Peptides against a protein of PDB entry 3V4L. Designs and how they scored, part 299

Target 1, 386 residues: chain A of PDB entry 3V4L
Amino acid sequence: GQPLAKDKVALLIGNMSYWEHPKLKAPLVDVYELTNLLRQLDFKVVSLLDLTEYEMCNAVDEFLLLLDKGVYGLLYYAGHGYENFGNSFMVPVDAPNPYRSENCLCVQNILKLMQEKETGLNVFLLDMCRKRNDYDDTIPILDALKVTANIVFGYATCQGAEAFEIQHSGLANGIFMKFLKDRLLEDKKITVLLDEVAEDMGKCHLTKGRQALEIRSSLSEKRALTDPVQGAPCSAEALVRNLQWAKAHELPESMCLKFQCGVHIQLGFAAEFSNVMIIYTSIVHKPPEIIMCDAYVTDFPLDLDIDPKHANKGTPEETGSYLVSKDLPKHCLYTRLSSLQKLKEHLIFTVCLSYQYSGLEDTVEEKQEVNVGKPLIAKLDMHRGL

## One batch from the design tools (peptide; made by RFdiffusion4, then SolubleMPNN)

Design b2_p28_1_s4 (from b2_p28_1, 15 letters changed)
Fold by OpenDDE base, seed 1:
Structure b2_p28_1_s4 (fold): chain B 386 residues (1-386), chain A 28 residues (1-28)
Amino acid sequence: as target 1 above (386 residues)
Amino acid sequence: SIEEFEESRKIPVEGKENTYLVPMASYQ
């Protein structure tokens, strides 16, 4: 019969906003596009942008809690990376320059931990360079992997080579994701699918002699990303996994705020990623005696590191949100919260209404505090242990 | 600067204006 997955879980990490390194652009679009495709494949997807070393470790730990016997695990990473001695290292956004293995996450260590979970399939999609880092002389002592015959690596490039993003007119895509996305929904053995992606990439003049997809596999079974999930949760662990994932993707409910002046504001929330939320405000009722009226959000928790200059924008695009803007209400003020993984407490903020009456020169302000609890990934308490 | 290093890593794509390949690594 067709193989069944007990469940399907994916962790997608896109690192772009490096502190001490050149910034990337492609991971934004590539993580978003891959998230939407994997959701169509019935994956439980956690999508995270711009993680520190500590946050990446915690994201992997939370991902491993979602894994169990017969679960399909997929890890995608897009960002800076390297390969030393056949070990792949993902570079966090806070990595020093030069970075070393002690500042980075080793993919083979994650694989070992996934094998301990008795997973049905382990897929790694690594959209990073595989050049040696000559600043890291550390020889990793890795424990022997189990012979599980369920491992697939899709490397965006061959050993010792670079992976590239293509940047055009302010947008970017990873070369790997550009070809992967066109085939990802195909009902094929994952190694066959990746081989077809390798052929498509090999026809591209941009990549010829610079980047080539490498597939490493021990996959002995015909397993596909299209393999159906087993219907009912068959264990207490499967129920906990479903609840944990659902919590990490719960948006705050939209609110209607009423001010004493008779102005009504709609406050809404949208998820861009598991750690990225857009807040939007709109005036839904204004008394005719009020000539000007704006609703600003302010007084965010310090842990979110929100620059007020980037808050309360007239368009989603001015916040750096280009992907979900079509699904947002128009004529709002928009604020992008890009670091929800940092939130330790409830998301409490102020809605400030600034307005002017006809025939008065002075602006009037009214304020309301809003508590929306822990949104999205902030419910996982990824900071447990600080 | 990091900005000068970012610009130095961009590989122009022949026959395409404002199109660059950027390596997904920070090696000097």
Scores: peptide ipSAE 0.444, ipTM 0.907, DockQ to the pose 0.739
Fold by OpenDDE base, seed 2:
Structure b2_p28_1_s4 (fold): chain B 386 residues (1-386), chain A 28 residues (1-28)
Amino acid sequence: as target 1 above (386 residues)
Amino acid sequence: SIEEFEESRKIPVEGKENTYLVPMASYQ
């Protein structure tokens, strides 16, 4: 019969806004495109951008809580990385220059923990460089991995090589994701699918002699990303996992705010990633005696590091949101919250209405406080260890 | 600088304006 997954869970991390290292561009688009494809494959996807070391550790811990016996686990990483002694290290955005293994996440340690969960399939897709870090002479003493015949690594490049992105007109795509996305939905054994992606990459004249896909696998069974999820969640553990994922992806409900002057504002929310949300405001009703009327959001929690100069933009693109702009309502003011993982408390902010009456020179201001609870990833309390 | 390193490693793509192949390498 066709293999069944007990469930399917993916963690996607895209690091691009490095503090002490070159900035990347591809992780933004590649995490977004991969998220949409894995959702079509019935994966529970957590998608996270620009994580610190601490936030990456917590994201991995929360991902491991979603794993159980017979669950398919997929980890994708796009960012800076290195490989020392056959161990792959993912570099957080707050990593020092130079970074060492103590500042980074070892993928083989994550694999060990996934094997302890008795997962049905473990897939790692690593869109990072695999050069040696000459500033890190640490030989990680990894405990011996269990012999499980269910592991697949797709490395965007071969050992000792660089991964590349194609930059065009301010956007970029990773070369690995450029070819992976065209085949990801195919009903094929995951190792066969990745081999076809390797052949497609090998035909690309841009990457010839620079980047080649490497596949490492112990997978003895015909497992595919298309494998159906086994039935209704019959176990208490599957129900808990479904509820945990659903909580981490719950948007605030759209709100209609009514001001004393008779202006009505629609406040809406959109998810770009599990840790990135767009707030939008629109004037839905204005009395005719009000000639000018603007509604802006302010007074965000300090943990979010919201610069007011980047808030309340006339377009989603002016906030740095290019991916979801087509799905957003037009003629709003837009604010992008890019660090929802940092939110310890409820998202409380102020909606401020500035308006002018016909024949009065002075502007009037009204304010309303809004509490939307913990949006998206902020429900997982990724900071419980601080 | 990090910025000079980034710019120095951009590889122009032949036959495509404003298109570059950029290595995802750190400055170390």
Scores: peptide ipSAE 0.446, ipTM 0.910, DockQ to the pose 0.800
Fold by OpenDDE base, seed 4:
Structure b2_p28_1_s4 (fold): chain B 386 residues (1-386), chain A 28 residues (1-28)
Amino acid sequence: as target 1 above (386 residues)
Amino acid sequence: SIEEFEESRKIPVEGKENTYLVPMASYQ
């Protein structure tokens, strides 16, 4: 019969905004596109951008809590990385220059921990360079892996080679994701699917002699990303996993704020990623005596590092949100909250209404504080140790 | 600078305006 997954869980990490390293662009689109595809495959997807070392460790720990016997686990990483002695290292955004293994996450350590969960399938998709880091002479003493015969690595490039992105008009896509996305929904054994992606990449004139997909697998069963999830969660562990994932994806409910002047504001929320939320405000009712009326959000928690210059934009794109803009209401003011993983407290902010009455030159302001609790990934408290 | 290094690594894509192949390599 077709294999069944007990559940399907994916962690997608895209690191772009490095502090001490060249910035990347592709991970933004690639994590988003892959998130949407994996959701169509009934994966529980946690998608995270721009994680520090500590945040990456916590994201992996939370991912491992979602894993259990017969669960399919997929880890995707797009960012800087290196490979020393056959060990793959994912580079956090706060990594020093030069970085070392002590500043990075070892993928083989994550694999070890996934094997302890008795997972049904372990897939690693590593969209990073695989050059040796000559500043890291550390030989990781890895414990012996179990023989689970359920492991697949898709490396965007060959050992010792670079991965590439295609940049166009300010956006970018990784070469690997460009080809992976076209096949990811196919009902094929994951190693066969990746082999077809490798052939498609090999036909590309841009990558010929520069980048080639490498597949490393120990997969004895016909496992596919399309494998159906086992029916309704009957186990306590499956219920816990569903609740944990649901917590990480719970948006605040849209609300209608009523001001004393009789203006009504709709406040809405949209997820771009598990750690990135768009807040939008719209005037839904305005008394006729009010001629000018703007509703802006302010007074965000300091942990979010929200620059007011990037808040309250007339378009989602002006906030840096290009991906979800089609799904947002039009004619709002938009604010992008990145780094929700940094939120230690409840998301409390002020909605400020600035307005003018007909025949009065002076602007009037009314303010309302809004508490939306911990949105999305902020419920996991990924910064508890800082 | 890091920015100069980023710009120096851009490979123009033939027949496509404003399109570059950029290595995801770090600068160390």
Scores: peptide ipSAE 0.447, ipTM 0.910, DockQ to the pose 0.784
Fold by OpenDDE base, seed 5:
Structure b2_p28_1_s4 (fold): chain B 386 residues (1-386), chain A 28 residues (1-28)
Amino acid sequence: as target 1 above (386 residues)
Amino acid sequence: SIEEFEESRKIPVEGKENTYLVPMASYQ
C-alpha cells in the first residue's frame, strides 16, 4: 500500500541579517517559496527568519516536540554554514567572527534527537556552504546514531564547496531552491525527486564546476513528500500537534478603530513568515471638515527593536516586504515586525491619528492603545528560559 | 572589509544586466 505519514512537520530557517558576517538575500524568497509548496503538501510549516543561537535552539526544540513515531520531519536551513569532520553546522545571525561549533547548531545532533522520536521520514535540506572552518578544531563526539533507513540529506553543494545565490535587481534565489521548487510537488520517492533536481542543477551553466547537489540517504522505503497524512487526529499527541501549529499561525483579527473626531481606521495584519508580520492602517471614514488625516502605529514593545524610521511606510516594499505586497490592500501605511520571536509580552501598541480641520493650521492628535495578544510564533514563547 | 569581500566575490552573469552569482560564504 502507499505509505502514510502520521503527520508532516517542517521547520524552515533563513538567516540573512548577520551581525559580524556578510548579509545574504536568497533565504528570504527561498523560505517563502518552500513554505508555500510544503503547505500544499499538507505540511505544518514553521518559517523563521534571522534567528540568534538561542532562538535557533528553541525553534529546534519546539520542532522536536512536534515529532513522533511515523511523523515526517523536514528541516530546511538557508544561511551561512560549514562542515568539519562530516558534521554540518548552521550559523546563527549573532555568531561572532570567527565562529566555532559552540556558537553554531550541529545538524547531526538534531538528527540524533529526530531518530529518538522514531520518525517515519527525516529530510534535511541544507542550503549553505560546506567549506571547512579552520578556526574550529573541535571534533564533536556524537553518540552513535541509531541504524535507521529513513534519513535523507539534500545538500545544496558538495563537501568543501560553496553554495551560491543568484542576485537580480535587489532580489535573490538560491541555486538549489531554483531547481527544487520546480519538482517538489511531484509524487516521487524523495531520493528520486532529489536526483532529478541534481540533474537539472548539473545542466545549469552558472554553477557548472562550482556547485553540485549532494544526496546522502539511508532511505530503503518508498517515502514521498506527497504521502498522505493519516486521517483525523484521533491521538492526544496529534491533537496537541495540531493545536501547537494553529497557535503559531494565528493572526490578530482586523479591527475598526473609531476616534472622537469621527475618523474610522481599519487596522489589519498579514503574516509574511511565522516570526514576521505586517501591520497596515487605512482611513475608511473621514468627516468632511477634516482635510488631512494620517494614522501611525507607535509605542511598540522594546523587545521588538523597532526603529520608528522604518515604520509607517507608504508601500510594503519600503518596509522590506516584497513577497506579500500583492495580497495587501493599497493606500495604507505599512509597518513590518520582523522579530516576533523576541516578544515576551502581549503586542500592545498605539494608533496615533494626526488630522487637520478645514480653516485651522494646527494639527490635532488622538491616540488609542491596541492589544492584539501574542501573534503568530510569539504564542510559543520561544524566549522561555531567558 | 565585509563589503569589499562581498563585492570581490560577485560573479557577473553573462548576457544579463545587474545579475550576479554570489557565494553564500562567510567572511572568516
Scores: peptide ipSAE 0.452, ipTM 0.911, DockQ to the pose 0.822

Design b2_p28_2_s1 (from b2_p28_2, 17 letters changed)
Fold by OpenDDE base, seed 3:
Structure b2_p28_2_s1 (fold): chain B 386 residues (1-386), chain A 28 residues (1-28)
Amino acid sequence: as target 1 above (386 residues)
Amino acid sequence: MTEVVPMSTPSQGPAEPVPDVGVSHKLE
């Protein structure tokens, strides 16, 4: 019969905004596009940008809590990385210069933990360089992996080689993601799908002799990313998993704020990633006596590092949100909240209405405090381990 | 012009000049 997944879970990490290393651009687009494709494949997707070492560890731990017997687990990483002694290291955004294995996440350690969950399939898609780090002579003593015959690695590049991004007209894709996205929805064994992606990369003049996909697999069964989820096992475990995932993706409800002057504001929320939210404000009612009015958001928690220069923009693109702009309502003011994983408390902020009456020169301000609780990934309290 | 940049830099010691690993290969 066709294989069945008990469930499907994916963790996608895109690191770009490095503190001590060159900044990247591709991980933004690559994580977003892959998130949308995996959702069409019935994956529960957690998508995270710009994680510290501690935040990456916690994201992996939360991902492992979503894994169980017969579940399909997929880990995607795009960012800086290296390979020493056949072990792949993902570099966090706060990694020092030079970074070492002690500052990085070892993929083979994550694989070991996934094998303890008795998963149905383990897929790693590693969009990072595989050069040796000559500043790290640490030989990781890893325990022997179990023989589970259900592991697939797709490495964006060959051992000892670099992975590249393609910058064009303000958007960038990783070379790997550019070809992977065209085939990811195909009903094929995952190793056959990746082999076809490798062929497509090999035909491209941009990639030829620069980057080649490497596939490492022990997968003995005909498993595909298209394999149907086993119809609702009313197991307590499946319910807990669904509730835990739902918490990490719960947006605040849209609000209608009424000001004393009679102006009504619509406050709305959109997820760009599991740790990135757009707030948008629009004037839905204005009394005729008010000639001008603007509704802006301010007084955010310091933990979110919101630059006021990038808040309250007339377009999503001016906030750095190029991907969700099609799904957002027009004629709003937009504010992008990154780093929602850092939020310890409730998201409390001020909506400020600035307005002018007909025949008065003075601008009047009214303010309302808004508490939206913990949005998206902030509900997982990833910081509770300190 | 399509710019191709590496998605990783090798770890750098504090004293070695940043290898210009940002070789923006301008593909002409």
Scores: peptide ipSAE 0.067, ipTM 0.545, DockQ to the pose 0.171
Fold by OpenDDE base, seed 5:
Structure b2_p28_2_s1 (fold): chain B 386 residues (1-386), chain A 28 residues (1-28)
Amino acid sequence: as target 1 above (386 residues)
Amino acid sequence: MTEVVPMSTPSQGPAEPVPDVGVSHKLE
């Protein structure tokens, strides 16, 4: 019979906005496109951008809580990285220069913890460089891995080589994701799918002699990313997993705010990633005596580090939101919240209505405080360990 | 032109402190 997954869970991390290292561009598009593909494959996907060391550790811990016996686990990482002594290190955005293993997440440690969960399949997709870091002489003392025969690594590049992104004036994929996305939905054993991706990369003139996909696998069974999830969650553990995933994806409900002047505002919310939300405002009713009317959002929690210069834009693209802009309502003001993992308390902010009456020169302001609770990833309370 | 750039630079050691070339103005 076709193999069944007990469930499917994916953690996708894209690090771009490094403090002490070169900024990247591809991880934004790569995490977004991979999220949409894995959702079509019935994966529970957590997608996170620009994580610190502490935030990456907590994201991995929350991912491991979603894993159980016979669950398919997928970890994708796009960002800076290195490989020392056959161990892969993912570099957080706050990593010092030079970074060392003590500032980075070891993928083989995550694999050890996944093997303790008795998972049905473990897939690692590592879109990072695999050069040695000569500033890190640390030999990780790793415990011996279990022989589980269910592990697949897709490395975007060969051992000792660099992974590359395509820079142009627009948004583009990394080289690995460019080819992976075209095959990811195919009903094939995951190692066969990745081998076909390696062949497609090998035909590309941009990658030839620069980057080649490496596949490492112990996978003895014919497991595919297309394998159906075993039916309705009848176990208490499956219900807990579904509730935990649902929390990380719960948007605030859209609100209709009514002001004393008789203006009505629609306040709406959209997820770009599990830690990135767009707030949008639109005027849905205006009395005829009001000639001008704008609805701004302000007074955000300091934990989100929102520059007011990037808030209340006439387009999603002016906020840095290029990927979800087609799915957003038009003729709004848009604000992008890119660090929801930092939110300790409820998201409370002010909606400010600025308006002018016909025949008056003075602008009038009305304000309403809005509490939307903890949106998206902020519900997981990733900060509970400090 | 489409440029292909590496997704990781090797960790660069701390930039050597540019020696503060103290311009000693010798007053002649």
Scores: peptide ipSAE 0.123, ipTM 0.556, DockQ to the pose 0.132
Fold by OpenDDE base, seed 1:
Structure b2_p28_2_s1 (fold): chain B 386 residues (1-386), chain A 28 residues (1-28)
Amino acid sequence: as target 1 above (386 residues)
Amino acid sequence: MTEVVPMSTPSQGPAEPVPDVGVSHKLE
């Protein structure tokens, strides 16, 4: 019969906003596109951008809590990385220059921990460079991995090579994701699917002789990303996993705020990623005596590092949100909250209504404080390890 | 134009301090 997954869980990490290293662009689009594809494949997807070392460790730990016997685990990483002695290292955004293994996450350590969960399938998709880091002389003493015939690595590039992004009109895709996305929904053994992606990359004139996909696999069974989830979540563990995943994806409820002047504002929320939310405001009712009014959001928690210059934009794109703009209501003011993983407390902010009465030159302001609790990934308290 | 850029540069070690070539102006 077709293999069944007990459940399917994916962690997608895209690091682009490095402190001490060149900034990337592809991880934004690649994580988003892959998130949407894996959701169509019934994966529970946690998608995270721009993680520190500590935040990456905690994201991996939370991902490992979602893994159990017969669960399919997929880890995708897009960002800076290196490979020393056959070990792959994912570079956090706060990594020093030079970075070493002590500042990075070893993929083979994550694999070891995934093997302890007795997973049904372990897939690693590594969209990073695989050059040696000559500043890292550490030889990881990895314990012998368990002999599990359920591992697949898709490396965006071959050993010792670079991964590349294709920049077009301000958006960039990783070369790997460009070809992977065209096949990811195919009902094929994951190693066959990746081999076809490798062939497609090899036919492309842009990638030929620059980047080649490498597949490493122990996968003995005909497992596919399309494999159906085994039944309704009837087990207590499946219910817990569903609740934990749902908690990490719970948006604040949309609110209608009423001001003393009689203006009504709709406050709405959209997820771009598990750690990136868009707040949008719209005027839904305006008394006729008010000629102009705008609803701004302000006074965000300092942990979110919200630049006021990028808040309250007339378009999602002006906030840096290029991907979800089609699904957002029009004629709003938009604010993009990145780094929701940094939020220790409730998301409290001010909605400021600025308005003008007919026949008055002066602008009036009214303010309301809004508490939306912990949105999205902030509910997992990824800081609890301190 | 489609630009193809590498996703990573290798870690650059600390820039060797450019030796401050103190131009000793010999006042003759």
Scores: peptide ipSAE 0.118, ipTM 0.550, DockQ to the pose 0.129
Fold by OpenDDE base, seed 4:
Order: C-alpha cells, then sequence, then structure tokens
Structure b2_p28_2_s1 (fold): chain B 386 residues (1-386), chain A 28 residues (1-28)
C-alpha cells in the first residue's frame, strides 16, 4: 500500500538580514513559496525569517515537540552556512564575524534529536554554502547517529561549493528553490523527486558548472511528500501537536473600531510568515461632514524594531511585503510587523484617526489603544529565557 | 540581465586594519 504519515510537520528558516555578514534576498521568496507548497501537501508549516542563535534553537525545540512516531519532519534552511568535517552549520543573523560552530546550529544534532522521536521520514533541504569555515577547527563529537532508514538530505550545492541566488526584477530565488518548486507536488519517492530536480538544475545554462544538487539518503521505503496523513482517531499526542501548531498560526480577529466622530475603521491582520504579520486599516464608514480621514497605527512595542518610515503605507510592497499583496484587501494602510518572536508581552498599539470636517481647516485626531494578545509565533514565547 | 550571485560569502576574517599610511608630509 502507499505509506501513511501519522502527521506532517515542517520548519522553514530563512535568514537574510545578517548583522555582521552580507545580506541575502532569496530566503524571503524561497521560504514563502515552499510554505505554500507544503501547505498543499498537508504539512503543518512553521515559517520563520531572520532568527538569532537563541531564536533558532527555540524554533528547533518547538519543531521537535511537534515530532512523534511515524510523523514526517521536514527542515528547510536558506541562509549563510558552512560544512566542516561532514557537519552542516546554519548561521544565525546575529552570528559574529568570524562565526564558529558555537555560534551556529549543527544540522546533524537536529537529526539526532529527530531520530529520538521515531519519525516516519526526516527530510533536510539545505539552501546554503557548503564551503569549509577555516576559522572553525572544532570537530563536533557527535554521538553515533541511530541507523534509521528514513533520512533524506537535499543540499542545494555540492560539498565545498557555494549556493547561488537568481535576481530577477528585484525578487531573488535560490537556484535550488527555483527547480524544487516545479516538482515538489509530484507523487514520487522524495529521493526520485530530488534526483529529477538535480537533472533540471544540470540542464539549466545558468547553473551548469556552478551549482549542482547533492542528495544523501538512507531512505529504504517509498515515502513521498504527497503521502496522505493517517486519519487516525486523535491520540492525546496528536491533539497536543495540533493545538501547539494552531497556537503558532492564530491571527488576531478582525476588529471594527468606532470613533466619537462616527467614523468606523476595520482593523485586519494577515500572516506573511509565522513571525511576520501585516496589519491593515480601512475606513468602512465615514459621516458626510468628514471630508478627509486617515487611520494609522502607532505606539508599537519596542521589541518589534518597527521603523515608522515603513509603517502605514498605501501598498503592502512599500512595507517590504511583496508576496502576500494579492491576498490582502485593497485601499488600506498597511504596516508589516517582522520579528514577532521577540514580542514578550501582548501586542498593544494605538490606532490614530486623523480627520477633517467640511469647512474647517484644522485636522482632528482621535486615538484608541488596541490589545490583540500574542499573534502567531509570539504565542510560543520563543524568547523565554532572555 | 539575470544576475547570479552567491548566497554565502565565506566568513571574511576581520578586515586587516588598513595600515594608516601616515602621509609623511616631507616638509621640504
Amino acid sequence: as target 1 above (386 residues)
Amino acid sequence: MTEVVPMSTPSQGPAEPVPDVGVSHKLE
């Protein structure tokens, strides 16, 4: 019969806004596109951008809590990285220059922890450099990995080589993701799917002799990303997993704010990633005596590092949100909240209504404080311990 | 033109301090 997954869970990390290293562009698009594809494959997807070392550790710990016997686990990483002694290191955004293994997450350590969960399938998709880091002579003393015949690594590049991005019209994709996305939905054994992606990369004139996909696998079974989730009666563990994932993806409810002047504002929320939310405001009712009326958001928690210059934009793209703009309501003001993993408390902010009456030159302001609780990933308290 | 750029630069060690080429003003 076709294999069944007990459940499917994916953690996608895209690091691009490095402090001490060159900034990237591809991880933004690659994490977003992969998130949408894995959702169509019934994966529970946690998608995170621009994580510190501590935030990456907590994201991995939360991902490991979602893993159990017969669950499919997928880890995707796009960002800076290196490979020393056959160990792959993912570089956090706060990593020093030079970075070392002590500042980075070892993928083989994550694999060890995944093997303890008795997972049905372990997939690693690593869109990072695989050059040696000559500043790190640390040989990780890894305990012997369990012999499990359920591991697949897709490395975007060969050992000792670089991964590349293709910049087009201001958007960049990783070369790996460009070819992976075209095949990811195919009902094929994951190693066969990745081999076909490797062939497609090898046929491309842009990648030929620059980047080649490497596949490492112990996978003995014909497992696919398309394998159906077992509709088993909810074990207590499956309920806990579903609740934990649901908490990390719960948006605030849309609100209708009523001002004293009789203006009504709709306040809405959209997820771009598990740690990135768009707030949007729209005027839904305006008294005829009010000629001009704008509703903007302000007074955000300092932990979110919101540049006011990128808040309250007439388009999602002006906030830096190029990907979700098609699914957002039109004719709003938009504010992009990144780094929701830093949010220690409830998201409290001010909605300010600026308006003008007919025949008066003076602008009037009314303000309402809004508490939306902990949105998305902020419900997991990934900052606990800082 | 489609530009292909590396996603990872090797860790550049600390930029060697550009030796402050002290402009020795030879007072002639």
Scores: peptide ipSAE 0.135, ipTM 0.556, DockQ to the pose 0.125

